# Designs tried in a protein design run: peptides against a protein of PDB entry 8BZL. Part 197

Target 1, 228 residues: chain A of PDB entry 8BZL
Amino acid sequence: SYDRAITVFSPDGHLFQVEYAQEAVKKGSTAVGVRGRDIVVLGVEKKSVAKLQDERTVRKICALDDNVCMAFAGLTADARIVINRARVECQSHRLTVEDPVTVEYITRYIASLKQRYTQSNGRRPFGISALIVGFDFDGTPRLYQTDPSGTYHAWKANAIGRGAKSVREFLEKNYTDEAIETDDLTIKLVIKALLEVVQSGGKNIELAVMRRDQSLKILNPEEIEKYV
Target 2, 242 residues: chain B of PDB entry 8BZL
Amino acid sequence: SRRYDSRTTIFSPEGRLYQVEYAMEAIGHAGTCLGILANDGVLLAAERRNIHKLLDEVFFSEKIYKLNEDMACSVAGITSDANVLTNELRLIAQRYLLQYQEPIPCEQLVTALCDIKQAYTQFGGKRPFGVSLLYIGWDKHYGFQLYQSDPSGNYGGWKATCIGNNSAAAVSMLKQDYKEGEMTLKSALALAIKVLNKTMDVSKLSAEKVEIATLTRENGKTVIRVLKQKEVEQLIKKHEEE

## One batch from the design tools (peptide; made by RFdiffusion4, then SolubleMPNN)

Design b1_p20_5_s3 (from b1_p20_5 with A1M V2T A11G E15K F17Y)
Fold by OpenDDE base, seed 4:
Structure b1_p20_5_s3 (fold): chain B 228 residues (1-228), chain C 242 residues (1-242), chain A 20 residues (1-20)
Amino acid sequence: as target 1 above (228 residues)
Amino acid sequence: as target 2 above (242 residues)
Amino acid sequence: MTPPSIELLTGEELKAYFES
């Protein structure tokens, strides 16, 4: 069966391993990204941290560089590999080009990495989708999404993971210029979007915000509750 | 000749990596290993299954491995795989020490191995390692630490956890009895014995069937000690008297 | 136990091996 082979084309032109990797992503915790006017916001569903687990080791939002952060859905170990590769590239870029990467650049890098893993006979696809947000050096906020196939697109708002469909439907309905007019409204939009799929309110949401010329800030639960 | 080995861990139609899951299943049949983090130390306790009478009296730790002066691990799963991974851990730690002239931070060592594990789930011609590990250690960044890793390359930090046979039951017991902030090494040892007594498929827990290692700090140095059989016997006896 | 003499390829080494 072609579905049991390494990433090869089926007779009907499907890359089943890529599609199946996308199914792995759909099993992942929900992540949402929203681009505001001068802010980018990532929100993730906090799965109930197992009792006795150290919360510091459970990270779904990771900085790639000072100006770029990423949330992912899917296989955590796969994500770690991608994150590490991206971080190295970000640093390399700073050293060689003397400027930080653009969000598009690092997204393209990640996408190309993923794509190569869909074409090599010796590899399976990465079982992750990623939301990559940040600011270009010119201060432009950006949001990109990548999937296991290595495709990438720019978004105003998007979601990945288990609840992505519901969150996207909410965002399609509620993402307006008015809804992102302020940083606070943008944050509120993300929270409301996540609440479509996350139970128990702000306690199960992790939010990260990046404002223009500011570092990534992870909001504490108390800060999140102010927006609920 | 680039041998495109067709033997790659692949996704199922449901997005599952069955070879990884099967490796985890295999680990579920391995001897129990548990780790407990205390305020003043961290411990590993492991079931010793291969008690062969012909084993030389030098009770080498079968399942607990010293990695460096500041870290140790226990393994559940395929012994040969475990040996390979523990050796790799030692090499990574040594290389780091040589390069930076300081011990590798605990989480960095764990992550380095986990990246290797992950690679064996993604690249062709390789199978997942049939091993889960518990890591105990101390570093200047986070103090005493306990980590768990699985065949997928996932890892996490824990206050207490268990791998191998009856791990779910053990974890449940640990959740019930572990008191955050109040756990002494002494209490942790007692808890370890309690959990092992209930989770090991033995009628009576005996010292010969249990390996325990503690990691403490003395005079600014890490001390990794495997408990003597007599010490384990005393712990078991105390448990039976309670 | 005597550690096996077989060195594990790191993730990067393994990658390089298959890209080679």
Scores: peptide ipSAE 0.013, ipTM 0.684, DockQ to the pose 0.026; fails the geometry check
Fold by OpenDDE base, seed 1:
Structure b1_p20_5_s3 (fold): chain B 228 residues (1-228), chain C 242 residues (1-242), chain A 20 residues (1-20)
Amino acid sequence: as target 1 above (228 residues)
Amino acid sequence: as target 2 above (242 residues)
Amino acid sequence: MTPPSIELLTGEELKAYFES
């Protein structure tokens, strides 16, 4: 029944619920992703963890598999659903294909999931954008972005959330081959990019690094301060 | 626009889910529930509003529910919604136990319910649950734990938190008085009484209006105990003497 | 216990929604 249609075309061809979901993303905490030569880095603005909140439950960077991790902006509960589905798919892929997913594959899966929620009656779009980073089996670092519409693209660097515009502008100016020549420089680039919108320096930044053939490493505040 | 207020949970032009916000507003009018994590246990303290002289049960836990041998919760919001969710929590925990022959980890139970809550915010023809929950529990992975969940399906782990009426003021007080790493269950109980005394719009805190449950470990087993009225009276008396 | 005010979606129903 039309009464269950949540996401419909306007007379002028707009999917308003998708656009409004994108507004929800813009209110989310800022996340940044950068692809280096042999490294991928995710940085997220730490909302001041409320005093007495357990930090382990406020993680905005999540592993999807050993070779893939994701940061998101927007509705946390929506993100959890996407993450869980993606994790299941990653494991299923390993069992059925006997290889880990490519970053593109899992991105496409997530994108398809999001797209279905924009087209299915009785469902609203996911109020999340995601930065998905990792390594393909051949050791190639990858960065993808998805939005509530289910679109996805590969990026060298990108940002999502409330400070995304400023961060992207910074990255457009400062992302060079020289700026990502080393792992340390790549990390510095992410930190500098986040500092465009994050106050109080390294204390309000969550940073995750994935290197080739290495597991996801979340940097502690002391490690982050070394780059500031 | 008012159109976004009354129908299936949809995004507003500003990216807000008004039905979720309204559900949270409804919870703000519910009785206060507190949770405090200590080194040697975890507790829930809840305001009891339904005091009827004709209740046959000497002790009735209106807002605190045992979920399994290792977990309990308190609820703030619509009672009927709370009953549905607490029943579902028990079912989820039981199914897990049957499937894996181990008790469900605390966070997994919380997330399972939160996924249900989230679904009721995303699928058509449904409204959000007008309920927030505090969860206390113990598992072998993280020990004593305290979680909070809201109508959106969001959750978080806490050392101390509050839901329901005057929750913001309660949280502020908890932030001031909670001593990280030094919190004993005894001190947590005292803190709970202190906070409830200030947040409940009552001239005098009465044991009849307060439910308290503690979760501890004894001889390698979890013990969930609802305090007797006499015990609560003693806590109140002690607070008044300080 | 007061009767439930709403019918909770079953796990199977939820799964169907997510897969649909």
Scores: peptide ipSAE 0.013, ipTM 0.590, DockQ to the pose 0.026; fails the geometry check
Fold by OpenDDE base, seed 2:
Structure b1_p20_5_s3 (fold): chain B 228 residues (1-228), chain C 242 residues (1-242), chain A 20 residues (1-20)
Amino acid sequence: as target 1 above (228 residues)
Amino acid sequence: as target 2 above (242 residues)
Amino acid sequence: MTPPSIELLTGEELKAYFES
């Protein structure tokens, strides 16, 4: 019977399936997000793609709309569902409200979706955390993080996945107003943060940059090497 | 017992709803929230958990949510569940306002959410919300009000109450020190600090770890304000001098 | 099964959903 409650409370008040989903996230590739002054940057650890695998099919950074992009850690299949739902909502919002979503709005949408999957019959939690970055219509850069439970918070900088602890420790020490004074410094900060956990340098990093009133730009390996 | 732990919320042979009880256990691990009703206002005081350095500056209260112009709430329990419920409260209040062209009565808003909570304990495949709420409000029917609701959908009106960590000890202290009919908002604030100082598992109470909101009436309008850190510091200082 | 709306179902809506 698929109608069984999958996510239930333990006697001590824990939601085991949510906690286990968080463990799935910890096994995922590391992702980092940093909010600069007029820039948002996402960086992701590239998993060693099998030689015969098309690199184009392994995107860890996805656009949700022209002004919002997302990186995730955890189950890729789960992420696809969330991304697709979020994209539909972004388009729906443009049609109904005649404005693009705020980064907070779409984060809340995703968070609510995740929360529902922790409280619905026959459904397990999503095994993903996400970093959601973008610009509000007023030009304010935003960074949000959400986890399998459906919680979300705004961040200056954050990391998710297997190397998240080390990356966060680095960011806590190195995130200063001086470190994000320019776009280039902000990008450099993200790269340095990822290099704490990524082996073999810039070749194993996927980096996406969004500037105010500009579309998402994915940096090529040559561009990344200029910062290292 | 295991049969009842792995299924939808059902009665045990002893008539217990274990999933509801377990949800309440989850709330017991949450930060302390207290509410105190006074003659001239009502307040919420909540423990603020340590904010990570990399968090974006939260200009808004972490634990206290404005629901409408006449009501606010504080939450103890699972944050994601709390966000869903507080959003629903706002939607219910807004729909009522649009339909009836007047603010929703406080108890009616509380009851509407409690019915939803109850449904999540009775209908198959849903877990209870791991959240208790304190509601403060004003309406023309009952004036200043304080309510508490739990995961079962049960609620009650209170003069003073507490949810979350060490709530039982807090309630005991409130029972001893609360003076019915003589409670001013000023006295209520002092009492809140006194109780939090004893119930929070901190060596020293600091303004950084406490959020306080007051609801008052000024010129025929409800005013909900979150106290500034400096104001909370003054309250703590006054308590330490006493 | 179409995933339920992100919106919180009311008690009446929940009842209708499970009686369906």
Scores: peptide ipSAE 0.007, ipTM 0.468, DockQ to the pose 0.075

Design b1_p20_5_s3 (from b1_p20_5 with A1M V2T A11G E15K F17Y)
Fold by OpenDDE base, seed 3:
Structure b1_p20_5_s3 (fold): chain B 228 residues (1-228), chain C 242 residues (1-242), chain A 20 residues (1-20)
Amino acid sequence: as target 1 above (228 residues)
Amino acid sequence: as target 2 above (242 residues)
Amino acid sequence: MTPPSIELLTGEELKAYFES
């Protein structure tokens, strides 16, 4: 059965392991990304942190470099591997090219990594999708998405994970030039989008904001509540 | 080449890694291990199931392993897998120390092993490790720490947690009795005994069936101590009197 | 039935897997 094999083509041309990895992503916590005019915003659904769990160890938004951050949906352990590889590449690029990576470059790197794991014998695909946001050296905000197949595209806004469909539908209706006219409006858009699928309001949302020429800022719950 | 081994942990149609889930299920049948973080220390308490009467009274910690001067772990699951992983932890810690001339940060050691665990869920020719671990440690970055990792390579930091048999019940009890910000090592020890007494399928908790290790700081040094049987007996006795 | 012991991949082997 092709369903029980390594990542190979089925007779009808499907890569079942890739499709199944995509199903793993759909079970992941929801993440949303929005590109504003001079801001990029990532929001993730906080999985209910167990009362005795240390919140610092439950991070779904990670910096890849000073100018790039990533949110993911799917298998956390798989994501850690991808993040680590991406971080190394970002540093390597700075050393060899003497410039930070473009968001597209690092996205392509991650996508290529994922693709290789769909083609290599004795490996399964990564069970993650990623939203990668940041600024290019020229100050252009970027948002990319990757999936388990290694496909990637640039987006104005997108979502991944269990609530992605509802969030995307919301974004399709509400993402306008007016809605992203200011940084605050862009942040509000992300929060509103997440609230479509997150039940307990601002306490269950993690937000990361990157403005032009600024470092990644993770908003605290009090800051998030101001936008609710 | 091992890379071409078709024996790979693969996704189900539903996006599940059944081999990982099955490994976790196996761990659920292993002896109970508890970890509790206190203000002045951190502890591991583990159920000892294999009481072989012929084991030399030399207190061989079966389930609690010293990793380095600043960290220890307890294991739930397949013993052979545990031995391999604990050895790897020691090697990683040693290599780091040699390379950087400082002890490896606790979370970094945990993540290093978790990356190995993850690899065994992704690469061919290997099965997931049938082991969950609790890690206790101290470092200059975060002080006293408690971590849990599972066969998937996922991990988290905890104030208190449990792995192995009756772990869900143990966690519920810990949630009820754990006093955030007020937990002393002494109170943590008492809590550990309380929880073990309720979660171990024994009529009476005995010191021979429990291993306890504490990690404290004394004079700017980490001290990892396995409690003597007499000390554990005293803790049990105290609990029975309350 | 005690599951068979697993042979650990070395750090170099792991690196090779991740880089491949």
Scores: peptide ipSAE 0.009, ipTM 0.580, DockQ to the pose 0.029; fails the geometry check

Design b1_p20_5_s4 (from b1_p20_5, 6 letters changed)
Fold by OpenDDE base, seed 5:
Structure b1_p20_5_s4 (fold): chain B 228 residues (1-228), chain C 242 residues (1-242), chain A 20 residues (1-20)
Amino acid sequence: as target 1 above (228 residues)
Amino acid sequence: as target 2 above (242 residues)
Amino acid sequence: PTPPSIELLTGEELEAYFKA
């Protein structure tokens, strides 16, 4: 009965709709984020696109602003709502404060939005986790994660979605100061981490890189293969 | 019963608010937080559960939050709910400061949040916050203060209290060992370690698993300090030697 | 329309919101 209700507490103190939203995330394609010294990298597992789908239309990495990008795992339609609201907030902040958002600020905004959908009638939790990367105005690289509950934390590296456990275990072993010493090493770390769960090599990886004072770059398959 | 579990917070036939009680159960599964009032300060001590190697922030504090220059809080329960409430506390405190050009009195800040918590138990379309808080503070009216609030919007002032896992056992120990009128911050720190060592489900208390913040007055200013890991290690070591 | 940021409405604001 609690599984079909609005987000209410169970007798044992569980929010089942939030837990089930987290299960929807675990069924999502794997995404990984790594913070380097002067770089942030997002990697995502490419789903086998149906033969008739335009591969260009399935972007799992989205810019929120010039200095902030997001990858997600879970329900794509839910992600679109969150992305659109976050983009509006980024633009509003630029207009009102005359500075771009910090990565923490926009993460907190997204987290608060998710939390509200866990506490309001007629709303279900968002079935998404997100990795949010970017640079603060001072040039500091940042990585944050959010989940369906509206929690958020800052990370050096993290993963979400189906393969997240294996990818995190890899990152816990291999994330060192030496492993992120250069931009190329940081990119290589992300690719290696995704290869723990992606069977068909570089062709099934989408990679996005943001360097200090540079726009988001999505790497093509040929660029990815150079790091493999 | 099931009808009352799936709707807005309404009274059962027995006059119980089940959604509030179930929110309290969620808090019972959270890490332990202690508060102890001393003559020369007040402290919070909290269990740190989330030790992840890949966390960017060396969380000086996972569960203890500075609210303003004169107040801090610790949280037990749903982290996302705690973040929302902690942000609201900061906003309330800041709005008061801007309006009155003085810091908000400790009890007024606690009450303002408790009214919000209560509203989420009374109004349709909302669930209770799955969060209890301990508040420590200083103001010119009452000096050092410790408060506790729960999902119902109820609050109280305390000399010593505990929320989260094993809170009942911790409160019983605090009642036995707390010496009213004689409590120094040093003795309060020792008491906090003693209680955490017995109430945390760990074989050995380690500084990695404990957060401690102290609030003191120095030269007419409030000082909120999170203890360094080495300081916590020394407190644990002293307790093991006694 | 993006439902307004349901700010933590005060009890009075919540009452007004639910009476509306």
Scores: peptide ipSAE 0.007, ipTM 0.481, DockQ to the pose 0.073
Fold by OpenDDE base, seed 2:
Structure b1_p20_5_s4 (fold): chain B 228 residues (1-228), chain C 242 residues (1-242), chain A 20 residues (1-20)
Amino acid sequence: as target 1 above (228 residues)
Amino acid sequence: as target 2 above (242 residues)
Amino acid sequence: PTPPSIELLTGEELEAYFKA
């Protein structure tokens, strides 16, 4: 089959399908990530779940491995594909290298996967950005962001999705060494940052924390309200 | 022609590969990167554009990549494409080392990547890579070397060259000031600062916006060093005093 | 001017090519 090139350069040197995928990300729910001293925190804007919808099915934060978790903005169906591929890679790495992945390693894997979908016949770019957090084996907390192009960078704090600009502006002003001095202060920083764009308080926030040598913990609404 | 803009890289009626040309247009808007060959070493100097307060202070060069013990490269263009190609360069170099028990010659590494780039211009449903690269290296065959490659898979060796934004003006300045056979690494560093100061779209050159790496030979070993910010500040200050 | 797909162009040659 003559699979048409979907992602091609424009005359002015733009990859329109990648740019349009970035626009799809901007329509997604806001996600925030912050690296603390011995903690990483992800917060996501929780859309009002329909009364009959199972809340377990609306999770925007997921574990990739015991030491790595991910939040995303954009197309949920695209995210499922990326998450599943990343989980398989994490398990494969543990089997072949006998060590868990570094946060950078799995970020680079995801980034490379996204990049390939910008050069492959008959494939559009993934319509997702991701915040990937976790701990390396040395106990260093890490935060990475990926976009539809397959670019990735390390961050102290970042945001993706519809409210990302306002949240980043807040974090640029309020991210200090004092603001992340404790785990509780770091959690509070994420909640405050997300409240810049989330209406109706802590009930509309999904929050996950990963501490050093601990598994991913999703906070319940009552735990979140203690920080508000 | 719209007919060639929406398809796999194919020839126009005029024999043009528009997707390759459009990839080169994208590179023209990328940060400037310079390479200068000296008698006692080679350097790369690159514009650093992305300074964000929340970016994790990565001690690593944004635009300059170590490939192996004897080679480094710099990139102009799409960062994600650059990451894929720099990883491939590292893999090619390692496979060669394992197979032949010696480092890959500089030109062979460049050629191997250029064949990959070319394939992405010829095979169905692939777009060209939106990157140009400068390569610096040392080998036992040719000594210190500087190469350039583009999205077409074409490459060439240089005494000095530039890719990215304002590359034409930079190359013009390099042609005027480069003295063949007399270029020391110290003089090359001064020339790099001089050219960047004129070609960067910045009112004042600062060390935060410039990455410099040098490749030298010490005690029969290649040394690749990224200059510290303070060293770059000293070079800028010296240029402002001249 | 020679198309950039045919041979490696300098920055000056590229600028000249795209202005033509």
Scores: peptide ipSAE 0.325, ipTM 0.650, DockQ to the pose 0.228
Fold by OpenDDE base, seed 1:
Structure b1_p20_5_s4 (fold): chain B 228 residues (1-228), chain C 242 residues (1-242), chain A 20 residues (1-20)
Amino acid sequence: as target 1 above (228 residues)
Amino acid sequence: as target 2 above (242 residues)
Amino acid sequence: PTPPSIELLTGEELEAYFKA
C-alpha cells in the first residue's frame, strides 16, 4: 500500500527522504579522505571522548577488509549495518573469487545496498555517507565516496559531514602533486584539512593510514601532534 | 512538522528521526540506572519505583536482568519493551553459545541488540523501542565491561554512566568523583549510593528503592549477585555517616 | 547540537538537546 512507502517521488521528481537523509549526514562529524601516491589517509573529527567514555567504542574509522577501510558521517547505527554487510561481502569475495575485493567493487556493493533501501517499501534510506579507501591488488590507491542515494564516485580527496564544505574548499586549493609527494605530506594535508573545522588541534582528530601492502594503522594522538 | 512526528521511520527535513528523539525523552522520565566499572568488578544500580505494599517480599530485580553467566543489564524506559529486549538478549546469547560453544563476547551481544533497535528505526510499520539499557559483563577479551545503548541503536562503552531520570546530574557527579585506575568495586558501590542519593527525588534514600547488582570474578568464574536489602542498607548507612 | 539519532549522547548532551 502507498501508506507503507517511505521513499517516494514528489510530483517534481524529488526523493525527499533521500534528501533528508543527506541532511542527517551533514549533522554528522566531519570525515576526510585523501589519496596519496602510495598511501590513503582517512581523518575524522573526534568529538572529545566524554570523560568516562571508552575510547575503543568511539572509533569512526573501521576496516572492511585488510585492503579497505571506511569512514562515515551520519547515523552511527545505520553505519554498523552497512559495515557488517560490507565485511561479509569482502570475506565472501575472498572465498568465491580467491582475491580481495577492489575498492570500487566494495563501494559499488555498499552503494547498491543503499540504493535498495531507497526503493524498498517500508524502509527509510540509510542516513550515512561513507569515504571508502584502500588498495587494489595491483597496489593502486583508491578513494570513493557514497551517499544515502546509493551514488558513488572516485575522488582524489573529499570530505563528508558537518564541516565538509570548508574541508573540501581547503582540499580544492591545497591538493597538488607536491602536497601528496610523500606519505608524510599526505598525512599533513589531511590533518591541515581537518584543522579547518576541528577545534583544539590534534586531540580531536582520529587519523588512519593505509600504505601499500600494509594494514590499516590508526595513529595515536602523539603521532598526530608530530604533524601539527 | 507534525507529519514527521507521527511516522516512525522517516527523516524530518532537517535529517532528524523524531520518534527516536521522543523515545529518548520518554526514557528521561524513567527511573535512574547507574553503571560503574571498577578494576575488580562492575556494578549496576537502579531506582526501584514499583514498591507496592502487596508485592511479596521476595525481592526480585525489577530493573536488573541476568542475561547469561557473564552478563547482566539494567533498563530505563517502557517495561514491556524492556521485557522484549531482555528476552531477545538472552536468546541471542544462548544461540551464540550453542553455535560456538563459548559465551558471546559482551560487545557482540550489545551490538546484536543494537542492530535490532536500529531496524525498528529504519523499517516501516515499526516504532523505536522506548528503552535504554546499561550492560555489565566480563569476557576473556576485554575483562570487565560497561555499555550503554539507546533507542537509536547507538551504543558506547563507559567507565561510568547513567540513564533515565536526572541522568545529566548523575553523569556530572560521576565525572567529578570517578578516579580512573583507582576504582575498586567497594568505592564504586559507595559512589553509586552517593549519586543515587542526590539524583533520586527522595528525602531519604532507602534500600527498598534501590536495586544493586555486582559482577565479579571468583576462581575464574563470573559471579553476578544482586545485593540483599540489608547489604544496601549498610551501604546507605555508611554514606550517611560520611 | 548533534541529534541523538546520529551518535550516542551523554545525559548532559541529551538535556541540552531537548532544552534547545
Scores: peptide ipSAE 0.363, ipTM 0.741, DockQ to the pose 0.904

Design b1_p20_5_s4 (from b1_p20_5, 6 letters changed)
Fold by OpenDDE base, seed 3:
Structure b1_p20_5_s4 (fold): chain B 228 residues (1-228), chain C 242 residues (1-242), chain A 20 residues (1-20)
Amino acid sequence: as target 1 above (228 residues)
Amino acid sequence: as target 2 above (242 residues)
Amino acid sequence: PTPPSIELLTGEELEAYFKA
């Protein structure tokens, strides 16, 4: 019965609920990720925090573990579920394997979770894409993207959400080895990429950086303006 | 009967969850609830609808629920759904207290319920809850807090906000009159009355149609107090004199 | 036009609505 099979193949072989979940992602705030040489950078479009809204509750970038962070585009409530599951898995892995997760491992876990929600009776897909960045234990910087289907790939740079096309086109033109030669240049690249789609400059950007052997740092607006 | 039980909230072609949006629309027709954060406390003010003359003296707040010693909420939307969610909030808070021997942090309680709300938008055989909530609380981490949650399982912290009928107009007024850093609980109460008087479709605001609760700290304890009708009458009278 | 309530649509009607 159609009632149990939420995500089914169309006659032409499409998973419409997955495609429609991808449309939900396209309506999300823009997020960008860039892998530098010794840095990973996430940037997110701040939706205009409504006057009287507490900014602390509008988190678009979150830590999954000490070595891994995630930005997302799409349904915030769906993202929270994925984040919580990923955090539990990161901690479980540390306890069972005695090492932190690789960025690929946790990406694959998230991707598998998403995929199961595309195939399970009585479940809809997650309406989120994620950019997952961090460092492996060997100090290698990584960037992965996941989509609602549960597909994942490694990237040098990528973007998700409403401005993703314009940001990707910018990154395709401007991502060079010279453009990521330093941490500061890498940060500047992310800011410039976001400025292609973000109105009113640095005040509407959330930026997070993770350097090798360092914790996630969220930049304040004043720090962001120094790169503009 | 059985055919509807197997349905779930699904995406539209445009990536919208229409059942969630329709639940939010239903909330727009519910009684107005306001929340205002002050420096020395936080309040909820809610419209009482359906003053049935045969209701025994409302010892119980219709729209404002105590969750634990440190938190209360108000509800806009389907009453039956509200009862289920407020009961779940109480259970979550109690389980946390038993497990950790400390009160649940305010945001954590809000998040736990929001995860339940989200699940009802993602799992089959369930509809979204037709309820938005305002939460007021105090914890040792962030002090006084105000949160809003919707049927999607989204939430946010606020200095002042409104849900239910005429919420957009109420939020506009709150944005105009809310003085950041200077808001006392007394001024917040006056602001709540001012906003309700303009947003409730009544010629004259009456104390019988308004529930107000305040959350304060006294001697290192949280005090949640529902204002007596006489106190609300005094607030209304004061507003009429200004 | 306001989309019909998804709850009122049959699976086939829903699929037709979403393909349109």
Scores: peptide ipSAE 0.000, ipTM 0.592, DockQ to the pose 0.045

